Peptides against a protein of PDB entry 6NYY. Designs and how they scored, part 161

Target 1, 212 residues: chain A of PDB entry 6NYY
Amino acid sequence: KHFEQAIERVIGGLEKKTQVLQPEEKKTVAYHEAGHAVAGWYLEHADPLLKVSIIPRGKGLGYAQYLPKEQYLYTKEQLLDRMCMTLGGRVSEEIFFGRITTGAQDDLRKVTQSAYAQIVQFGMNEKVGQISFDLPRQGDMVLEKPYSEATARLIDDEVRILINDAYKRTVALLTEKKADVEKVALLLLEKEVLDKNDMVELLGPRPFAEKS
Target 2, 212 residues: chain A of PDB entry 6NYY as posed
Amino acid sequence: KHFEQAIERVIGGLEKKTQVLQPEEKKTVAYHQAGHAVAGWYLEHADPLLKVSIIPRGKGLGYAQYLPKEQYLYTKEQLLDRMCMTLGGRVSEEIFFGRITTGAQDDLRKVTQSAYAQIVQFGMNEKVGQISFDLPRQGDMVLEKPYSEATARLIDDEVRILINDAYKRTVALLTEKKADVEKVALLLLEKEVLDKNDMVELLGPRPFAEKS

## One batch from the design tools (peptide; made by RFdiffusion4, then SolubleMPNN)

Design b2_p26_2_s1 (from b2_p26_2, 9 letters changed)
Fold by OpenDDE base, seed 3:
Structure b2_p26_2_s1 (fold): chain B 212 residues (1-212), chain A 26 residues (1-26)
Amino acid sequence: as target 1 above (212 residues)
Amino acid sequence: PLRYSPAETEEEKAEFEKLLSLLPKL
């Protein structure tokens, strides 16, 4: 109890008990978070879901909390599944509402950052090659890119391809699991907070053994 | 954590539109 509340405060900030979402907004958040939850559930290399909430906290209207694996090295497959999980909210909004909201901004930023890191820092793209460039840190002066304009265009194109691949994979998954996304969203609207046990009860055990 | 956080500022909205441009048009 006290430990969970402390984690919730660190992750979401203080509950803004005063921020009452309209029913339609709350529905959008529920389906968004359900998209993350279901994508993470059915992707082998996604991080295990710990908690999903539609209780507004700080600037967040909802959140999905997952336990990252304690690993220093990530495979391309692992990074792809993480990208898909991160896109799960936006893809759910598209599947169920046929529209987008600005709520997915942080997710899109993370996906974009991951794609650039894979191509530019980790050398995970054959066209760009086995190169590693330091990406500008947030707040560092935009140092001149250590590569030509032609290389910059190539990188941008390959980033789009990678994000597109992750997006299509996520669309395929959440379309297949559409009924599960709806079940999770409806249960979120009822309970406002779901944990791993709620997900197991609703969807069955996660099909991938948790490598502890 | 993944957070659902709507864009409030014009800068955040502009960034969002830029990020959307990287996604496929379905």
Scores: peptide ipSAE 0.307, ipTM 0.846, DockQ to the pose 0.826; fails the geometry check
Fold by OpenDDE base, seed 5:
Structure b2_p26_2_s1 (fold): chain B 212 residues (1-212), chain A 26 residues (1-26)
Amino acid sequence: as target 1 above (212 residues)
Amino acid sequence: PLRYSPAETEEEKAEFEKLLSLLPKL
């Protein structure tokens, strides 16, 4: 209890008891978070869900917390599944509402950063080649790119391809699991907070063996 | 953790539009 509350404060910030979401906003958040939860549930290489909440905290209207894998090395397949899980909220909004909200900004940023890292830092793209460049940190003045303008254009094109592939994969998954996304969203609207046990009760055991 | 956090500033909105441009047009 005390430890969980401390983690919630670090992750979400202080609960905004005064922030009353409109019913439609709360519904949007619930389906967004349900998209993350279900994508993470049915993607083998996604991190296991610990907690999902639609209680506003700090700047967040909702959040999903996952248990990171204790690993230093990631495969291309693992990174793709993580991208798909991260897109799950945005894709859920599209499937259920046919609209885009700005709430997915942090997710889109993370997906974009992951795509660039795979291509430029990890050498995971055949067209760009087995290269590794340090990407500038957020706020660093990039004076010069360590590659040509032609390479820059190629990188940008391959990033778009990779993000598109992850997006399509996520759309396919959440369309197949649309009923599960709705079940999770509705339960979120009732309980406001779900854990792994709630997900097991609602959807059954996660179809992937816990890697011990 | 993943957070649902709407863009509030004009800079955040501009960044959001840029990020959206990388997604497939449905």
Scores: peptide ipSAE 0.280, ipTM 0.836, DockQ to the pose 0.796; fails the geometry check
Fold by OpenDDE base, seed 1:
Structure b2_p26_2_s1 (fold): chain B 212 residues (1-212), chain A 26 residues (1-26)
Amino acid sequence: as target 1 above (212 residues)
Amino acid sequence: PLRYSPAETEEEKAEFEKLLSLLPKL
């Protein structure tokens, strides 16, 4: 319920507000970023973690940085794992605090974007079909949709399904790895910044080969 | 926001908004 409402709000275009980091918020950020870090660690198709930080910078209160893969093509499986990694922060908040914050809005936006792109641009959904819709060109007024209202509703439903599936997958993963999320969060509260070596010390080697 | 994400480009925003314009309003 709360997660679905959060998705709806993101689609509705909520404005980003400046937030102040307090000690209790620092704890929330630590667990949020730990969720991202651990999800990225244990998802095969996630990018390797480089750095995780709870030091506020710019518009963010914390962040995880990953080594991007030099690839132009993404599989459905890769996109799913990227969605799960992106949801890791929100899921960690749910697992540890039983509540969700507004801080995951950007993550939800990214997940929403990815889900829509998969379905309506990449043709990755069997129910919608092997379709790719042309987006209006710059300056074109969108007068009519290139598909029926029934198709539009189907797209919307399948987007929700995809996001929910990614969410459930992330919940399962981070519930299994709950102790690891805790370890990362606690160390973040101590050090404020962790690198790959800190993660190896805490969790052991990443179970997937990194593209060197 | 809790997570610091690189700023979405204006182009990426515009593309997403165009995509959303084709979808049912929630």
Scores: peptide ipSAE 0.143, ipTM 0.691, DockQ to the pose 0.133
Fold by OpenDDE base, seed 4:
Structure b2_p26_2_s1 (fold): chain B 212 residues (1-212), chain A 26 residues (1-26)
Amino acid sequence: as target 1 above (212 residues)
Amino acid sequence: PLRYSPAETEEEKAEFEKLLSLLPKL
């Protein structure tokens, strides 16, 4: 309890008990969070879901909380699944509402950051090569790029490819699992908060062994 | 925003902004 509350505070901030969402907004949040939850459930390298909530906290209207793996080394496949999980909310909104909201802005930022990091810090792209660029220190004026404009364009192209691949993978997954996303969203609208046990009751056991 | 979890730290944000200064914007 105390540990979970501490994590909730760090991740979502304090509950805004005074923030009343309109029914349609609450529905959008429920389907968004259901998208994250279901994507995380069916992606092998996603972190195990701990809690999903549509109760507004801090700057967020909802959140999915995962048990962080004490993992400091990530494979390319693991990072892809994390990107897909992060895109799950946006993809759910597209599938169910045919529209996109501004609510996924932070998720898109995280996906973009991850894609760039994979290519220019972790050397995970074959076309760009096994390169890692040092970031300028705080206060350093970036006068020149450490690579050619051709390399810069290649990086941009490969980042777009990676994000698009993650997006397409997420669309395919959540389209296949559309009924599960709806079940989770409807239960969220009823309970406002779901835990792992609620997800097991609703969807069955997660198809991947939980790595301790 | 609809989703906030996990929160981006100010340090992570600053590092990303530095990275973006070196890279093309999407």
Scores: peptide ipSAE 0.135, ipTM 0.768, DockQ to the pose 0.139

Design b2_p26_2_s2 (from b2_p26_2, 10 letters changed)
Fold by OpenDDE base, seed 5:
Structure b2_p26_2_s2 (fold): chain B 212 residues (1-212), chain A 26 residues (1-26)
Amino acid sequence: as target 1 above (212 residues)
Amino acid sequence: PSFYSPAETEEEKKEFEELLSMLPRI
């Protein structure tokens, strides 16, 4: 229920407010960033973590920096792991605080966009079919949809299914790794910034070989 | 309304363009 309402708000448009970090907010950000970091650590196709910080920068309350993969072709499994990593912050907040904050709104937007791209650009959904529609470019007037209103409704339904599946996968992972999320969050509250070496000391070596 | 519904308002067009700009350039 709360997750579906959040997806609907992301689809309907989002205002960003600048927030000053209170001590309780700093704790929330630490667990949020720990969720991203741990999800990225234990997902094979996630980008490797370089740095995680709870020091506010601009409109962001925290950030994680990842090593981008030089990859031009993505599998459905790789895109799913990236979605799960992006959901890691929100899922961590749910597991530890039983509530969802506005801090994950940008992550939900990114996940929603990825889900739409998989279904309408990459043809990765069997119900919608092996179709690829060019999404309008920035500055292009969207005059007409290349598909019917019935197809539009089907796309919206399948996007929600895909996001919910990624969410459930992330909940399962971070529930299994709950103790690791706690360790990372507590160390973030102490050091404010962690690097890859801090993560190796805390969690052990990442279980996936870094593709050089 | 479908996220891909033709934006009827200028505000909906702008939000849609912002969303498109966030898609990973594959």
Scores: peptide ipSAE 0.019, ipTM 0.493, DockQ to the pose 0.053
Fold by OpenDDE base, seed 3:
Structure b2_p26_2_s2 (fold): chain B 212 residues (1-212), chain A 26 residues (1-26)
Amino acid sequence: as target 1 above (212 residues)
Amino acid sequence: PSFYSPAETEEEKKEFEELLSMLPRI
């Protein structure tokens, strides 16, 4: 209890109860967060959901809190499932509203950064090959890219492919689980905050054993 | 424009560091 509240304060920041969301905005946030929650629930390598909230905190209109696995190594499959979970909000908005909001922009940025890291830092792309480039540190002058313009174009293309693959996987998952996304969204609109037990009651036990 | 613009903004770099912090510290 106290530890979870401390983590919640660090990750979510202070509740900005001052931001009154309009009912339609609150609905959008509920379906967005439900998309993250449901994607994380049904993806094996996603971090276990601890809490999902539509109470505005900091700059966010909602948040999902996950228990990070104390993993020191990620597989390509694990990174893909994390990308899919991150896309879950945007995909939910598309499925339910046929529109994308600015709330999904930060998620796209995170997914894009993850895709670049996989391709240019971890060598996880077959076409680009076993490369590892140091990403420019804060304050490093834009040094000449350590790769040719042809390699830069290849990296960009493979990043787009990886993001599109994650997006398609997320669309397939949340389309299959559309009723579950709606259940979570409706319960969020009622309770504003859901925990793991609420998710178990609503969706049943997570289909993957939590590796302790 | 190559999307591998180095995280040009301090915010993009910080988010990348946060993403990397979520990645295992090898």
Scores: peptide ipSAE 0.014, ipTM 0.496, DockQ to the pose 0.047
Fold by OpenDDE base, seed 4:
Structure b2_p26_2_s2 (fold): chain B 212 residues (1-212), chain A 26 residues (1-26)
Amino acid sequence: as target 1 above (212 residues)
Amino acid sequence: PSFYSPAETEEEKKEFEELLSMLPRI
């Protein structure tokens, strides 16, 4: 309880009890969060879902909370599944509404940053090679690139490929699981908050063993 | 993590559109 609340504060910020979502906004958030939840449920290397909420907190209109793995080293497969989970909200909105909202901006940024990090920092791309450069933080003046413009273009191309692969994987998954996304979204609209037990009751047990 | 954060500024919207341009269309 106390630990979960502390994680909720760090991840979601303080509950904005003062923000009342309009019914259509609440619906959009429910399907967005359901997309994250279902993607995380059916991706082997995703973190275990603890909670999903459509109650506005901080700057977010909803959130999914996962059990952080005490993991400092990630495989390429783990990072891909994490990217897919992060894209789950955006993909859900597209599948159900045929439209893009600005609500997924932070998710797209996270996915993009992850892709660049994999290629530029972690050397996980064979075409780019085993390069490792620090990515500039937001607001840092990049005076000089540590690599050629040809390498920069190659990085951008490989980042796009990686994001597209993650996106296609997420589309395939959530299209297959479309009925599950809808079930989760509808239950979110009713309960506003779901836990792991609600997800097990709704979808059955997660198909992957939880790592201890 | 917070997954649903609307873009409020024109700069955030532009960044979002740029990021979207990298994604495939269904």
Scores: peptide ipSAE 0.016, ipTM 0.497, DockQ to the pose 0.849
Fold by OpenDDE base, seed 1:
Structure b2_p26_2_s2 (fold): chain B 212 residues (1-212), chain A 26 residues (1-26)
Amino acid sequence: as target 1 above (212 residues)
Amino acid sequence: PSFYSPAETEEEKKEFEELLSMLPRI
């Protein structure tokens, strides 16, 4: 319910302003960032974690930094794991606090963007098919949609399905790894910043070999 | 956290927002 409503809001284009951190908010941020970190740790196709921080920066209350892979092509599996990692913060908040904060709004936006791109740009959806719609160029008045309203509804439905699947996958993972999320969150509250070595000490080596 | 959006550039974000604007607001 709350997740679906949040997807609807993201699709609807509602922006909200950022808040100043209180001690309880710092706890929420720690678990949020721990969710991202742990999801990224245990997802094969997620980018390797470099740094996680609960120190507020600009519009962000915390962040996780990953080493980008120099790749121009992404598989559906890679994009799914990236979506799951992106949902990790929100899912952690749900698992530990039973509520979702506004801190996950930007993550939902990114997940939504990825889902639409997979379906309408990359042709990765079986129901929609091998279609790719040209994105309007800057300054082109989009006079007409390149697809029917029926196709638009199908796209929206499949986007929701994809996001929900990624969400469920993330819930399953972080529920299994709940103790690891807790460990990371507690250590974040202590150190404010963790690196890859802190994660290895805490969780053991990442299960997936870094593809050199 | 700045997780990689497939739309990393302001241009890609704008193009995506324009695409989204064409979708039915459900």
Scores: peptide ipSAE 0.019, ipTM 0.552, DockQ to the pose 0.083

Design b2_p26_2_s3 (from b2_p26_2, 11 letters changed)
Fold by OpenDDE base, seed 1:
Structure b2_p26_2_s3 (fold): chain B 212 residues (1-212), chain A 26 residues (1-26)
Amino acid sequence: as target 1 above (212 residues)
Amino acid sequence: MSTYNPAKTEEEKQEFEELLSMLPRI
């Protein structure tokens, strides 16, 4: 309890008990977080879900918390599944509401950053090739790109392709699991917080062995 | 951790829309 609350405070910030969401906003958050939770449940290389919450904390209106793997190396497949999990909220909103909210901004930023890192830092794109450039740090002057504007355009195009592929994969998954997303969202609206056991009771055991 | 965090500033909204433009339309 106290340790979990401490981790939650570090990761999510303090509960803003004063932030009362409107019922429709709370519904949107529930389906958004359910999208993350379900995507993370059914993606092999996603981190195991620990907790999902629609209680506003810090800047967030809801969150999904996962147990990060202590790994230094990521495969393309692992990074793709992480991108899909990160897109799960946005995709859930699309599937259920046919509209998008600004709530997915941080998720899109993370996905975009991951895509650029895969292509530009990790050399994971066959078309761009085995290149590795340091991405500008936040606040660094726009240093001259170590590549031509033609290469910059190619990188941007391949980033879009990668994000689109992750998005399509997430759409396919959450469309297949639409009923599960709804079950999670409805239970979130009731309980406000779900743990791994709630998810197991609702969806059955996660189909992937947790690497102990 | 994923967080649902609505954009508050116009700049944040523009950045969000730019990022969305990279995603396929369903």
Scores: peptide ipSAE 0.095, ipTM 0.634, DockQ to the pose 0.884
Fold by OpenDDE base, seed 2:
Structure b2_p26_2_s3 (fold): chain B 212 residues (1-212), chain A 26 residues (1-26)
Amino acid sequence: as target 1 above (212 residues)
Amino acid sequence: MSTYNPAKTEEEKQEFEELLSMLPRI
């Protein structure tokens, strides 16, 4: 309890218990976080869910906390499942509300950054080839790209393809698991916070053994 | 950790829409 709260405080900031979401906003957050949670539950290479919350923290209206593996090397498959998990919130909103909210901006940014990193930093794209360039950090002066404008366009196209593939995969998964997303969302609306045990009780054991 | 963070600024909204343009609409 105290240790988890300390980690949550470091990662998510202090709970803004005074920030009362409107019922429809709270519903949106619940389905968004349920999308993350369920995607993470049914994706083999996703980090295991520790906690999901619709209690606002810092600037966030909800969060899903995962136990990261101490892993320095990621496969393309692992990165894809992480992208899908990250898209889970946005995809859940699409499936349940048929609308896009700005709440997924940070998730889309993370997915975009991951896609670019896979293509231009890790050389994981066959069309772009075995390249590795340092991505400009946010706020760095974009000096001359170390590749041609034709390569830049190819990179941008392949990034879109990768994100679209991850999105479609996430849509397929959460559509199949739509009832589970709804169960999680409804339970979030009731409890505001779910842990791994709540998820096991609700959905059954995670299909993938936690590689310790 | 994934976080639900609504965009507050117009710049954040524009960045979001740009990022969304990369995704298929269903």
Scores: peptide ipSAE 0.077, ipTM 0.635, DockQ to the pose 0.878
Fold by OpenDDE base, seed 3:
Structure b2_p26_2_s3 (fold): chain B 212 residues (1-212), chain A 26 residues (1-26)
Amino acid sequence: as target 1 above (212 residues)
Amino acid sequence: MSTYNPAKTEEEKQEFEELLSMLPRI
């Protein structure tokens, strides 16, 4: 209890008991977080789910916590599954509500950053080639790109392709697992917080062996 | 960690719409 609360404070910030979500907002958050949770459950290279919550904390209205693997080297496949997991909330909203909310902005930012990093920093794109450039830090006006405007356009196009591929993969997965997303969302609306054991009870054991 | 963060400012909404334009719709 106290240790989990401390981790939750470090990761999610303090519970904002002052932010009462409207029932419809709470429903949207529940399906969003259920999308993340279910995507992470059924993606081999996604980090194991620890906790999912629809209790507003810090800047977020809900969150899913994963156990990060102490991994220094990521494959393209691992990064793709992480992108899909990150898109899970947005895709769930689309599948269940046929609409988008502003709640997915940080997830889309993370996906975009990951896609650019794969192409520009890690050289993981065959069309762009084996290049590695530093991405601008937030607040650094990179006045000069180390590549041509034609290369910049190519990078932007390949980033969109990669994000679209991750999105389509996530849509396919969460459409197949739509009933599981709904089960998780409904249980979140009841309990407000789910752990790994709740997920195992609801969905069965995760189909991938947790590589310790 | 994933987080559900509503856009608070008009700037955040514009950034969100730009990011969404990169994604297909169902």
Scores: peptide ipSAE 0.029, ipTM 0.570, DockQ to the pose 0.897
Fold by OpenDDE base, seed 5:
Structure b2_p26_2_s3 (fold): chain B 212 residues (1-212), chain A 26 residues (1-26)
Amino acid sequence: as target 1 above (212 residues)
Amino acid sequence: MSTYNPAKTEEEKQEFEELLSMLPRI
């Protein structure tokens, strides 16, 4: 209890009891967070869900908390499932509302950064090749790219392909599990906070063995 | 942890629209 509240304060920030969301905004947040939660539930290499909340904290209107894996080496498949989980909120909004909101900006940034890292740092793209170079940090003056303009265009194209593939995979998954996303979203609107046990009651046991 | 965080500034909105342009629309 006290340790979980401390983690929630560090990661989510202070609960903004004064930030009352409009009912339609609260509904959007519930379906967004339900999309993350359900994608994470049905993706083998996603991190296990610990908690999902639609109570505004810090700068966020909702959050999902996951158990970090003690893993230093990631496969391309594992990174793809993490990208799909990160896209789950945006994809849920599209499936249920047919519209996009600005709430997915941080998720899209994370997906974009992961795609670039896979291609240019980890050498995971066959067309670009087994290359590795440092991505510019925020605020670094990129004076010279260590690659040609032709390679730059190829990288940009392959990043878009990878993100599009992750997006399509997430759309397929959450369309198949649409009823489960709705169950989670409706229960979030009632309880505002769900844990792993609430998810097991709604969806059944997670279909992947937890690596102990 | 994932967070639902709306873009607030015009710069954040432009960055968001650029990132969205990389994603397919259904």
Scores: peptide ipSAE 0.034, ipTM 0.571, DockQ to the pose 0.894

